# Ledger of designs, part 125: peptides against a protein of PDB entry 2FGR

Target 1, 331 residues: chain A of PDB entry 2FGR
Amino acid sequence: SSVTLFGIVDTNVAYVNKDAAGDSRYGLGTSGASTSRLGLRGTEDLGGGLKAGFWLEGEIFGDDGNASGFNFKRRSTVSLSGNFGEVRLGRDLVPTSQKLTSYDLFSATGIGPFMGFRNWAAGQGADDNGIRANNLISYYTPNFGGFNAGFGYAFDEKQTIGTADSVGRYIGGYVAYDNGPLSASLGLAQQKTAVGGLATDRDEITLGASYNFGVAKLSGLLQQTKFKRDIGGDIKTNSYMLGASAPVGGVGEVKLQYALYDQKAIDSKAHQITLGYVHNLSKRTALYGNLAFLKNKDASTLGLQAKGVYAGGVQAGESQTGVQVGIRHAF

## One batch from the design tools (peptide; made by RFdiffusion4, then SolubleMPNN)

Design b2_p16_5_s4 (from b2_p16_5, 10 letters changed)
Fold by OpenDDE base, seed 1:
Structure b2_p16_5_s4 (fold): chain B 331 residues (1-331), chain A 16 residues (1-16)
Amino acid sequence: as target 1 above (331 residues)
Amino acid sequence: SELEEKLALLKELLAK
């Protein structure tokens, strides 16, 4: 058996030139290159190719020392694995987000990531961003000549909000082809939630692909998120991402990513462009810098996610520039 | 057990 204590502390100095009032914000932020975390994990060989596993992981906020406490909301799973794949019980990334966020060159954190996995409709469910779920059972296949898949179901446990039943129910999965330099995936998910106390389905479809040319990697995402309301019409967002990364001098990586968020319900678009650089001082320690520009058009109010400094929206139609410079340390 | 030891360490790290 094995038990490993692991973590990442990622802290930065961050700046955004506009908040909701049009004022600049700056200070010490967290999780600019990787989400800061503390976790325990381990495995037990049960013989015959069967293994038991556990994983407990929570987010670390280095700027305030976890003033709001610590929990295992990132992942809290027990699992069985073998030649049949892996079954997990407990809160985790839902299979769709686990696979499809892997195409995000900014690791789903900081000011540069793809922001498509979002609560676009003021959904009242705890995980209406489509990233994680409580009460989750998930299954992941082995890789069969490149082909692999993941499936998940989360119990609602009769949770209600307003007149909405089955809040928190998740069903979803992906199919993928991962072979050598190529990765491609299709994900589908539905979550039951509420908007304004009324039953709403959060439907999501995501297509992702990447190709590693050795000298550079290209990655892309296409996503549609639809909050299907019984009353008031659908809230639909089409999100697109294209990114490239390249190694620099054997010790660094440069990344450039563009995203477009077409918010259909408000007939408004937002454009995001991010340049990032990571410099490895060692296998465990890196310096990094991110520069992001977000242009909102019309009624769009999206803001860059400078966690620990400012992660709110801006005024409709306003642009926002963000900078993060930080240290990432893994243990 | 090793797990208990690691959990004890975690508790210590999170203690006031």
Scores: peptide ipSAE 0.007, ipTM 0.405, DockQ to the pose 0.203
Fold by OpenDDE base, seed 4:
Structure b2_p16_5_s4 (fold): chain B 331 residues (1-331), chain A 16 residues (1-16)
Amino acid sequence: as target 1 above (331 residues)
Amino acid sequence: SELEEKLALLKELLAK
């Protein structure tokens, strides 16, 4: 058996030119290139090709020393793995997010990531962004000549909000082809939640693909999220992302990513463009910079996620510019 | 190629 302590401390100086009041915000933020984390993991060989595993991981907030506490909400799983693949029990990334966020060149963190995995409808469930789930059972297949899949089910445990039952129930999965430079995936998920105390299904379909040309990588996402309310119209968002990355000088990586969020319920679009650079000082330490521009149209109020500084919305139709410059250290 | 077609389709969809 083995136990590994691991982590990332990622802290930055961040600036956004507008908050909800139209004022600038700046300060020390976290998780600009990678989510800061502390974790423990281990495996035990049970013989016959079977392994047991555990994974406990929580987010670190370097700016305030985890003033709000520490937990293992990132992942808290026990698993069995073997030739059949892997079964996980416990809170984790849901299979759809685990696979489909891998196409985000900004690693689902900072001011540059694809923001499609979001609670678009003021859902009252704890994980209505479709990223993680409590009470989750997941299964991941091996890779069969490139083909692989993942499936998950989260128990609602009879959670209720208002008149909504089964809150927190998740069912979803993906199919994928990962072979050499090519990756492509299709994910489907449904999560039961509540909006305004009323039963709501969060339906999600996501298509992702990437191709590594060696000199550059191209990545893309297409997503539709629908909050299907028991009473009232659907809250639908179509999200699109296209990104490119390239190595620079053997020690750096430049990233450019565009995303469009077509928010149908308010007939409003938001455009996000992010330029990022990571400079590896070592295998474990990097400097990075992100520059993001978010343009809201009409009634859109999206804000860049400058964690630790400002992650709220802006006024309707306003644009926001964000900058992060930071250090990432992995151990 | 099929890959090129898929990439083109992806780009087209993302451009909307």
Scores: peptide ipSAE 0.005, ipTM 0.300, DockQ to the pose 0.012
Fold by OpenDDE base, seed 3:
Structure b2_p16_5_s4 (fold): chain B 331 residues (1-331), chain A 16 residues (1-16)
Amino acid sequence: as target 1 above (331 residues)
Amino acid sequence: SELEEKLALLKELLAK
């Protein structure tokens, strides 16, 4: 058996030119290139190709020293794996987010990531962004000639909000083809939640693909998220992403990513463009910089996620510029 | 040891 202590401390200086009042914000932020984390993981060989595993991981907030405490809400799983693949029990990334966020060149972190995995409807469930789930059982297949899949189910445990029952129930999965430079995936998920105390289904479909040309990588996402409400109509968002990355001088990586969020319920679009650079000082330490521009049109109020500095919205129709410069250290 | 320090830190974080 083995036990590994691991983590990332990622801290940055961040700036956004507009908050909800139209004022600038700046300070020390966290998780600009990778989510800061502390974790324990291990495996035990049970023989016959069977392995047991555990994974406990929580977020670190370097700017305030985890003033609100520490937990294992990033991942808290026990697993069995073998030739059949892997079964996981416990809170984790849901299979759809685990696979489909892999096409985000900014790794779902900082001011540059694809923001489609979001609570678009003020859902009252704890994980209405479609990223993680409590009470989750997941299964991941091996890779069969490129083909692979993942499935998950999260128990609601009779959680209620208002008149809504089954809150927190998740069912979803993906199918994928991963072979050499090519990756492509289709994900489907439904989560039970509440909006305004009323039962709501969060339906999600996501298509992702990437191709590594060696000198550069291209990546794309297409997503529809739909909060199906009994009253008030559906809240639908179509999200699109296209990105490119390239190695620089053997020690760096440059990234450029565009995303469009078509928010149908408010008939408003938001455009996001991000330029990022990572400079590896070592295998474990990197410097990075991100420059992001978010243009909201009409009633859109989206804000860049400068965690630790400002992650709220802006006034309707306002644009926001964000900068992060930081250090990432892995251990 | 470094491990003991890390474990102590973890305990402190979990106790809060």
Scores: peptide ipSAE 0.000, ipTM 0.321, DockQ to the pose 0.719
Fold by OpenDDE base, seed 5:
Structure b2_p16_5_s4 (fold): chain B 331 residues (1-331), chain A 16 residues (1-16)
Amino acid sequence: as target 1 above (331 residues)
Amino acid sequence: SELEEKLALLKELLAK
């Protein structure tokens, strides 16, 4: 039996040139390169190739010392694993997000990440971004010559919002091929939620692929998210991402990522381009900088996620520039 | 869109 304490503290100075009022915001932010976290995990060998595991992980907000509290909402699982793969019980990344966010070169964190995993429709469910779920059972296969898969189901437990009676139900999974420099995955998911108090299905399909050329890595995502509403029509977003990363001088990494969010319900696009650099001072400590530009067209109001400083939207059709410079320390 | 077309095809393939 083992227990490991682990974590990341990532704090930055951040700036965005526009908020919802058109004013600049700046200050100390969190989680610019990696999500700050505190966790406990461990395993027990049960013999015969069977292992039990636990994982408890919560987000840390270094700028305010977790003024709003601490919880294990990042992950709170117990698991069994063996030759059959792994079964997990508890709140976690849903299988689709766990696999498909791995193609995001900004690790779903800071001002540079792919923002496709989002609540595009003012969904009233707690996890309408499609990232995590409560009451989740997950199964992950072993890797069979590169092929692997994950499946998940989250119980709604008769959660209701308005007239919606199955809020929080998730069903989804992915299939993948991971072999050497190549990774490719297909993910499908459906969540039950509510919009305006009415039952809504959040359907998601995501394709991801990456190839590591050694000198550089290329990664891409294609996603459609659709909030299917009986009244008012569907809210559909097509999201695209293409990114490249390369090691620099053996101590650094440069990343460039572009994303396009085609928001069909408002017939408006947003373009995101981010340049990032990580400088490793050690295996556990890095300096980083991110520069992001978000161009909203027409009715689009997307904002960069400068967590701890400003993560709201901007005025329709406005562009936003964001900067983060920070320290990441892992333990 | 091209994406929608590809996704539709994929859905059809997965539905069979």
Scores: peptide ipSAE 0.008, ipTM 0.399, DockQ to the pose 0.011

Design b2_p16_6_s1 (from b2_p16_6, 10 letters changed)
Fold by OpenDDE base, seed 1:
Structure b2_p16_6_s1 (fold): chain B 331 residues (1-331), chain A 16 residues (1-16)
Amino acid sequence: as target 1 above (331 residues)
Amino acid sequence: DDLIKELLEKALKQLN
């Protein structure tokens, strides 16, 4: 049996030029290049190619020292793995988000990430962003000549909100082809939730692909999220992302990513452009900078996610500029 | 729109 303590402390100075009142916000933020975390993991060889595993991981907030407490809400799994793949029990990334967020060049954190994995409809479920689930069982296949897949089911345990009685149920999975420089995936998921106390299905389809040319990497995402309401019509968002990254001087990486969020229920678009740079001081320590522009059109109120400083919306049709400069340290 | 519904229904049927 082995046990490994691991973590990341990522803290930055962040600025956004507009909040919901039109005022600037600035201060010390967290998780600009990678989500800050503390975790324990381990494995036990059971013989015959079978292994047991555990993984416990929580988010760290370096700006306030976790004033609201610490938990293992990022991941709390026990697993069995072998030649058949891996079965996991416990809270984790759902299979769709685990695979499809891998195409986000900003690692699903800070002011630059793809924001498609979102609660677009004021869903009342805790995980209506489609990223994680409680009460989750997951299965991941091995890689068979490039082909791989993941599947998951989360129990609702008869949790209710208003008249909705299956809140928190997840079913979903992906199929993928990962071979050398190429990765491509298709993910499908449904979550049961509530909007305004009424039963709602959160349906999601995501296509992702990337290619590593050595000198540069290209990555893309196509996503549709639909909150299907029995009353009031569907809330649909089409999200698109295209990004490129390149190594710089053997010690750095530059990233550029564009995303479009077409919010059909309000007939409004938002455009996001982010430039990022990471400078490796060592294998474990890096400096980074992010510059993001978010342009809302019409009724769109999206805001950049400057965690620890400001992660709220802006006024309808307003644009927001964000900057993060920080240190990431891994252990 | 209908395509997502059909794909999800098929996927749900496969996962059940």
Scores: peptide ipSAE 0.000, ipTM 0.334, DockQ to the pose 0.014
Fold by OpenDDE base, seed 4:
Structure b2_p16_6_s1 (fold): chain B 331 residues (1-331), chain A 16 residues (1-16)
Amino acid sequence: as target 1 above (331 residues)
Amino acid sequence: DDLIKELLEKALKQLN
């Protein structure tokens, strides 16, 4: 049996030129290049190719020293693994997000990531962004000649909000092909939630692909989220992402990513473009900078996620510019 | 749309 302590501390100086009032925000933020985390994990060989595992991981907020507390909401799983793959019990990334966020060149954090995994409808469920779930059972296959898949089910445990039952129920999975420079995946998920106290299904379909040309990597996402409401009509968003990354000088990486969020319920689009650079001082320590521009059209109010500084929306139709400069240290 | 194109072009120029 082994137990490993691991983590990342990622802290930055961040700036956004507009908040909901049209004012600038700046200060010390967190998780600009990678989500800051502290975790414990371990495995036990049970013989016969079977292993038991545990994983406990929580987010670190270096700006305030976790003033709101520490928890293992990032992951809290026990698992069995072997030649059949891996079964996990406990809170984790849902299979769809675990796989499909891997195509995000900004590691699903900071001001540059693909923001499609979002609560688009003021869903009242805790995980209506489609990223994680409580009470989750997950299964991940091995890779068979490139083919791999993951499936998950989260129990609602009869959670109710208003007249909505089954809140927090998740069912979803992905199929993927990962072989050499190519990765491609299709994910499908449904989550039960509530909007305005009424039962709502959050349906999600995501297609992702990437190709590593050696000199550069291209990555793309196509996503539709639909909050299906019995009253008020569906809230549908089509999200698109295209990104490129390239190594620079053997110690750096540059990233460029564009995303479009077509918010059908408000007939409004938002455009995001982000330039990022990571400079590796070592295998464990990096400096980074992100520059993001978010253009909202019409009724769109999306904001960049400068965690620890400002992650709220802006005024309808307003554009926002964000900057993060920080240090990432892994242990 | 034009602003995004300009930003993309600027970003691409910084990648070179």
Scores: peptide ipSAE 0.000, ipTM 0.365, DockQ to the pose 0.013
Fold by OpenDDE base, seed 3:
Structure b2_p16_6_s1 (fold): chain B 331 residues (1-331), chain A 16 residues (1-16)
Amino acid sequence: as target 1 above (331 residues)
Amino acid sequence: DDLIKELLEKALKQLN
């Protein structure tokens, strides 16, 4: 049996030129290159190729010292693994987000990530961004000649919001091909939620692919999210991402990523472009900088996620520029 | 739109 304490402390100075009032925000932010975290994990060899595992992980907020407390909401799983793959019980990334966010060159973190995994419809469920779920059972296959898959189901436990029942239920999975420089995946998911106290289905389909050319990596995502409401029509968003990364001088990595969010319910688009650089001072410590531009059109009000400084929206049709410069330390 | 609905419905039927 082993127990490992692990974590990341990632803290930055961040700036955005516009908030909801049109004013700039700046200060000390968190999680610009990697989500700051503290975790415990371990494995036990049960013999015969069977292993038990546990994983407990919570977010760290270095700017305020976790003023709102600490929890294991990032992951709290017990698992069995072996030649059959892995079964997990407990709160975790849902299989679709776990796989499909791997194509985001900004690792779903900071001001540069793909923002498609979002609550697009003011869903009242706690995890209506499609990233994690409570009461989750997950299964992940081994990799067989490149082919792999993951499946998950989260129990609603008769949770209700307004007249909506089954809130928090998730069903979803992905199929993938991961072989050498190539990765490609298809993910499908449905979550039960509520909007305005009424039952709503959050449907999601995501395609991802990447190819590592050695000198550079290309990555892409295609996603549709649809909040199906009984009254008021569907809230549909088509999200697109294309990114490239390259190693620099053996100690750095440069990243460029573009995303388009076509918000059909408001007939409005948002464009995001991010340039990032990571400089490795060691295996555990890095400096980083991100520069992001978010252009909202028409009724779009999206904001960059400068966690710890400003993560709200902007006025309709306004553009936002964001900068993060920080230190990431892993232990 | 219809294709996504069909794929989701098929996937959900298999996962239920």
Scores: peptide ipSAE 0.000, ipTM 0.350, DockQ to the pose 0.014
Fold by OpenDDE base, seed 5:
Structure b2_p16_6_s1 (fold): chain B 331 residues (1-331), chain A 16 residues (1-16)
Amino acid sequence: as target 1 above (331 residues)
Amino acid sequence: DDLIKELLEKALKQLN
């Protein structure tokens, strides 16, 4: 049996030129290159190729020392694994997000990530961004000649919001092909939630692909999220991402990523472009810088996610510039 | 837009 303590502390100085009032925000933020975390994990060999596992992981906020507390909301799973793959019980990334966020060159964190995995509709469920679920059972296949899949179901446990029942129910999965430099995946998910106290289905489809050319990596995402409301019409967002990364000088990595968020319910688009650089001082320590531009059109109010400084929206049709410069340390 | 919608609808019919 093994038990490993692990973590990342990622803290930055961040700036955004506009908040909801049109004022600048700046200060010390967290999770600019990787989400800061503390975790424990381990495995036990049960013999015959069967292993038990556990994983407990929570987010760290280095700017305030976790003033709002610490929890294992990132992951809290027990698992069995073997030649059949892996079964997990407990809160985790849902299979769709676990696989499809892997195509985000900004690791689903900071001011540069693909923001498609979002609560687009003021959903009242705890995880209406489609990233994680409580009460989750997940199964992941082995890799068979590149082909792999993951499936998940989360129990709603009769959670209600307003007149909505089954809140928090998740069903979803992905199929993927991962072979050498190529990765491609299709994910489908449905989550039950509420909007305005009324039953709503959050439907999601995501296509991702990447190719590593050695000298550079290309990555892309195509996503549709649809909050299907019984009253008031659907809230649909089409999100697109294209990114490239390249190693620089053996110790650095440059990243460029563009995303488009076509918010159909408000007939408004937002454009995000992010330039990032990571400089590895060691295997465990890196300096990084991110520069992001978010251009909202029409009624769009999206804001860059400068966690710990400002992660709110801006005025409709306003553009936002964000900067993060920080240190990431892994242990 | 339409292709994604069609794929989603087909998949969701199997999930419901």
Scores: peptide ipSAE 0.000, ipTM 0.375, DockQ to the pose 0.013

